Peptides against a protein of PDB entry 3C66. Designs and how they scored, part 179

Target 1, 189 residues: chain A of PDB entry 3C66
Amino acid sequence: KSWANLFEKNDFFFRYKFYLEITAYTRGSDEQHLKWSGLVESKVRLLVMKLEVLAGIKIAHPFTKPFESSYCCPTEDDYEMIQDKYGSHKTETALNALKLVTDENKEEESIKDAPKAYLSTMYIGLDFNIENKKEKVDIHIPCTEFVNLCRSFNEDYGDHKVFNLALRFVKGYDLPDEVFDENEKRPSK

## One batch from the design tools (peptide; made by RFdiffusion4, then SolubleMPNN)

Design b2_p30_8_s4 (from b2_p30_8, 13 letters changed)
Fold by OpenDDE base, seed 2:
Structure b2_p30_8_s4 (fold): chain B 189 residues (1-189), chain A 30 residues (1-30)
Amino acid sequence: as target 1 above (189 residues)
Amino acid sequence: MVSSRIENSVFEVGEDDTGVKKEKREGVVV
């Protein structure tokens, strides 16, 4: 039974208090992004396996569908800003300074030929074994191994001007708005 | 030069949902 059939979208982003966000960034062509994001997505299962064996992690469940977005990204500074601000409800409002590419606007002359940053985001829901009132969890090694695995797959992915990868640990109340439907209320703190 | 980012990879989880962000090891994976 594929993991895909078990999670209705609606419950996944409410089931866990904590999430690991994996975002593949591409400032380039859609084709470049498709290759890069597809590679990253293909490796997420390996990261899950590495997370599940950590003593403090009870559950690591990947959400099966990526979230896709793209922005007009005329400068390298804009690309840095996207990577800094994306993936948190606290900071995502800064992205409103950039033009979000949509199906409705993608054919506009100002957008069609503009440099773009593409984003594909995968989510892993995390549950922890809390033996004590507080447990320190360190996922840095698995995350680093994952980044290295993705980056080492093709030499082209070493170009940080084009291809980037971010792993962000977030609380459920700080998930981006994109994960919630319009009728869904964000989890409270 | 923007590198791959690993944010908040070290954290404390408690019963009280006070995930205290301890060390941002901003591991710039160069």
Scores: peptide ipSAE 0.428, ipTM 0.775, DockQ to the pose 0.195
Fold by OpenDDE base, seed 3:
Structure b2_p30_8_s4 (fold): chain B 189 residues (1-189), chain A 30 residues (1-30)
Amino acid sequence: as target 1 above (189 residues)
Amino acid sequence: MVSSRIENSVFEVGEDDTGVKKEKREGVVV
């Protein structure tokens, strides 16, 4: 069974109750973001391999395509706000205070020359082996190793004013709206 | 100063596979 047929977008975000979100952030040029996000994406498979061998993790399946978004980001505070609020349905509404860059508005003079924050988000679906009524899972070490691997690849990626990386464990009902099509109903709690 | 974030990396999974309890290991990686 080819991996490609197992990860149709339509069922991936409904198949798992839990997801690990990996977001690469860049406040800079599109070229800087392409290099950074491409690096992060290239390392996700190494993180998956480290997750799959953990006790309690039955399955760690990466979604193969990143989700791309960009915002006008005039200040460092805006960039911090994006990183704080993005990646959860509970908090993403705060991003409505920022101008989302779209194909329709990108050529507007106020947007074209504005500082931007670029986001590339990858998802790993997680299934667990629940042998006990409650199982504690700790993925902090493999996540830390992943961040260190990405950040150490190039000295320029040490600039936190430009490049950032977030790993967030989320429930399927708290996934960002971007992962669902207009005709798709968000998973219930 | 913005840093890399690792959020909710320690959690409890319940028998119903619906319940994650967040534990305090939010890590900031510099």
Scores: peptide ipSAE 0.436, ipTM 0.781, DockQ to the pose 0.215
Fold by OpenDDE base, seed 5:
Structure b2_p30_8_s4 (fold): chain B 189 residues (1-189), chain A 30 residues (1-30)
Amino acid sequence: as target 1 above (189 residues)
Amino acid sequence: MVSSRIENSVFEVGEDDTGVKKEKREGVVV
């Protein structure tokens, strides 16, 4: 089966035990987010290449589509909360305190004119070479290089009040609800 | 001010999904 068939949504979030989440955050305009997230997404392939050469990593497969969401984000504290709580099933319920922007509500005056935080999340499925009962894996260097590559591309991306980037290693059972459809059951622990 | 986050970049993987997270939260201040 070609690499293309591995990128079908249907089993991607069940295929791996481990995932790397890459989230681009923007508290600003949709145009600012489009530029920032598009840059981050364009560099994911370079991160994959750096992960695949690590001795402990057997495979690193990027999911082909970003997950996109936006929240009404009136304060800096709300923006910090989004970045702290997003990307894990254990913590994502805290985001219910914020107004999620949807196609149904985006035209409401209170939402239309509100400051927003935009999120674009890319997922990489990870499989490991387990030669011993326990193997220590360190992906900190390639992740740091990736962050530096994205942030150094434009001076504007140095503004942490507007632009942020998070890389989070998660287990399949702790993936956000957004990756599963209504008919899919979350992987068990 | 929140910097870029790299969470759980050092971990143990085993035959059983008992990956012990050693969280190094290094905020990359670029």
Scores: peptide ipSAE 0.418, ipTM 0.768, DockQ to the pose 0.194
Fold by OpenDDE base, seed 1:
Structure b2_p30_8_s4 (fold): chain B 189 residues (1-189), chain A 30 residues (1-30)
Amino acid sequence: as target 1 above (189 residues)
Amino acid sequence: MVSSRIENSVFEVGEDDTGVKKEKREGVVV
């Protein structure tokens, strides 16, 4: 099936009960992030292909656009906190302790020259073949291979102080607020 | 130093999709 089925954003984040989030993190320059995130994004299709052939996975469907955000990130501890708290509605409120960089504030002197963490997040919607009342699904191997593929592409991407990558399996009701429009109600449990 | 994270990579899916028992295999890829 052509991935080109234009799921409107609104239909995509309500269509599946489960999602895999792939977040590329960069604590550095926008240029460094563009290279890193662009590499990660270019490899997502390979991960999808590996997921689709797993027993129990019926569909792995990537969303075509990344979600992008950046935070003022003065310390390494702040960078660790971002990576720990981002990607789940349950924990994302902790990010309110950091200054979100926006188009409105990016030119402020205190923000312009501040150290930043950049985030680019790709989403894969997952549907499962439930033959039995409960099925165990293990996606650890293809996820590990994906991480290794991205990290091994350039030696610079081995620097965990600058470049990081997270894969997180989440339920639709626990997706970050960024995926929903203001008029959309979050899926219920 | 936080390495790459793979979170909740092992999960249970059922008719009642409520029951993701997170066996956290925190695979820290160092």
Scores: peptide ipSAE 0.429, ipTM 0.776, DockQ to the pose 0.195

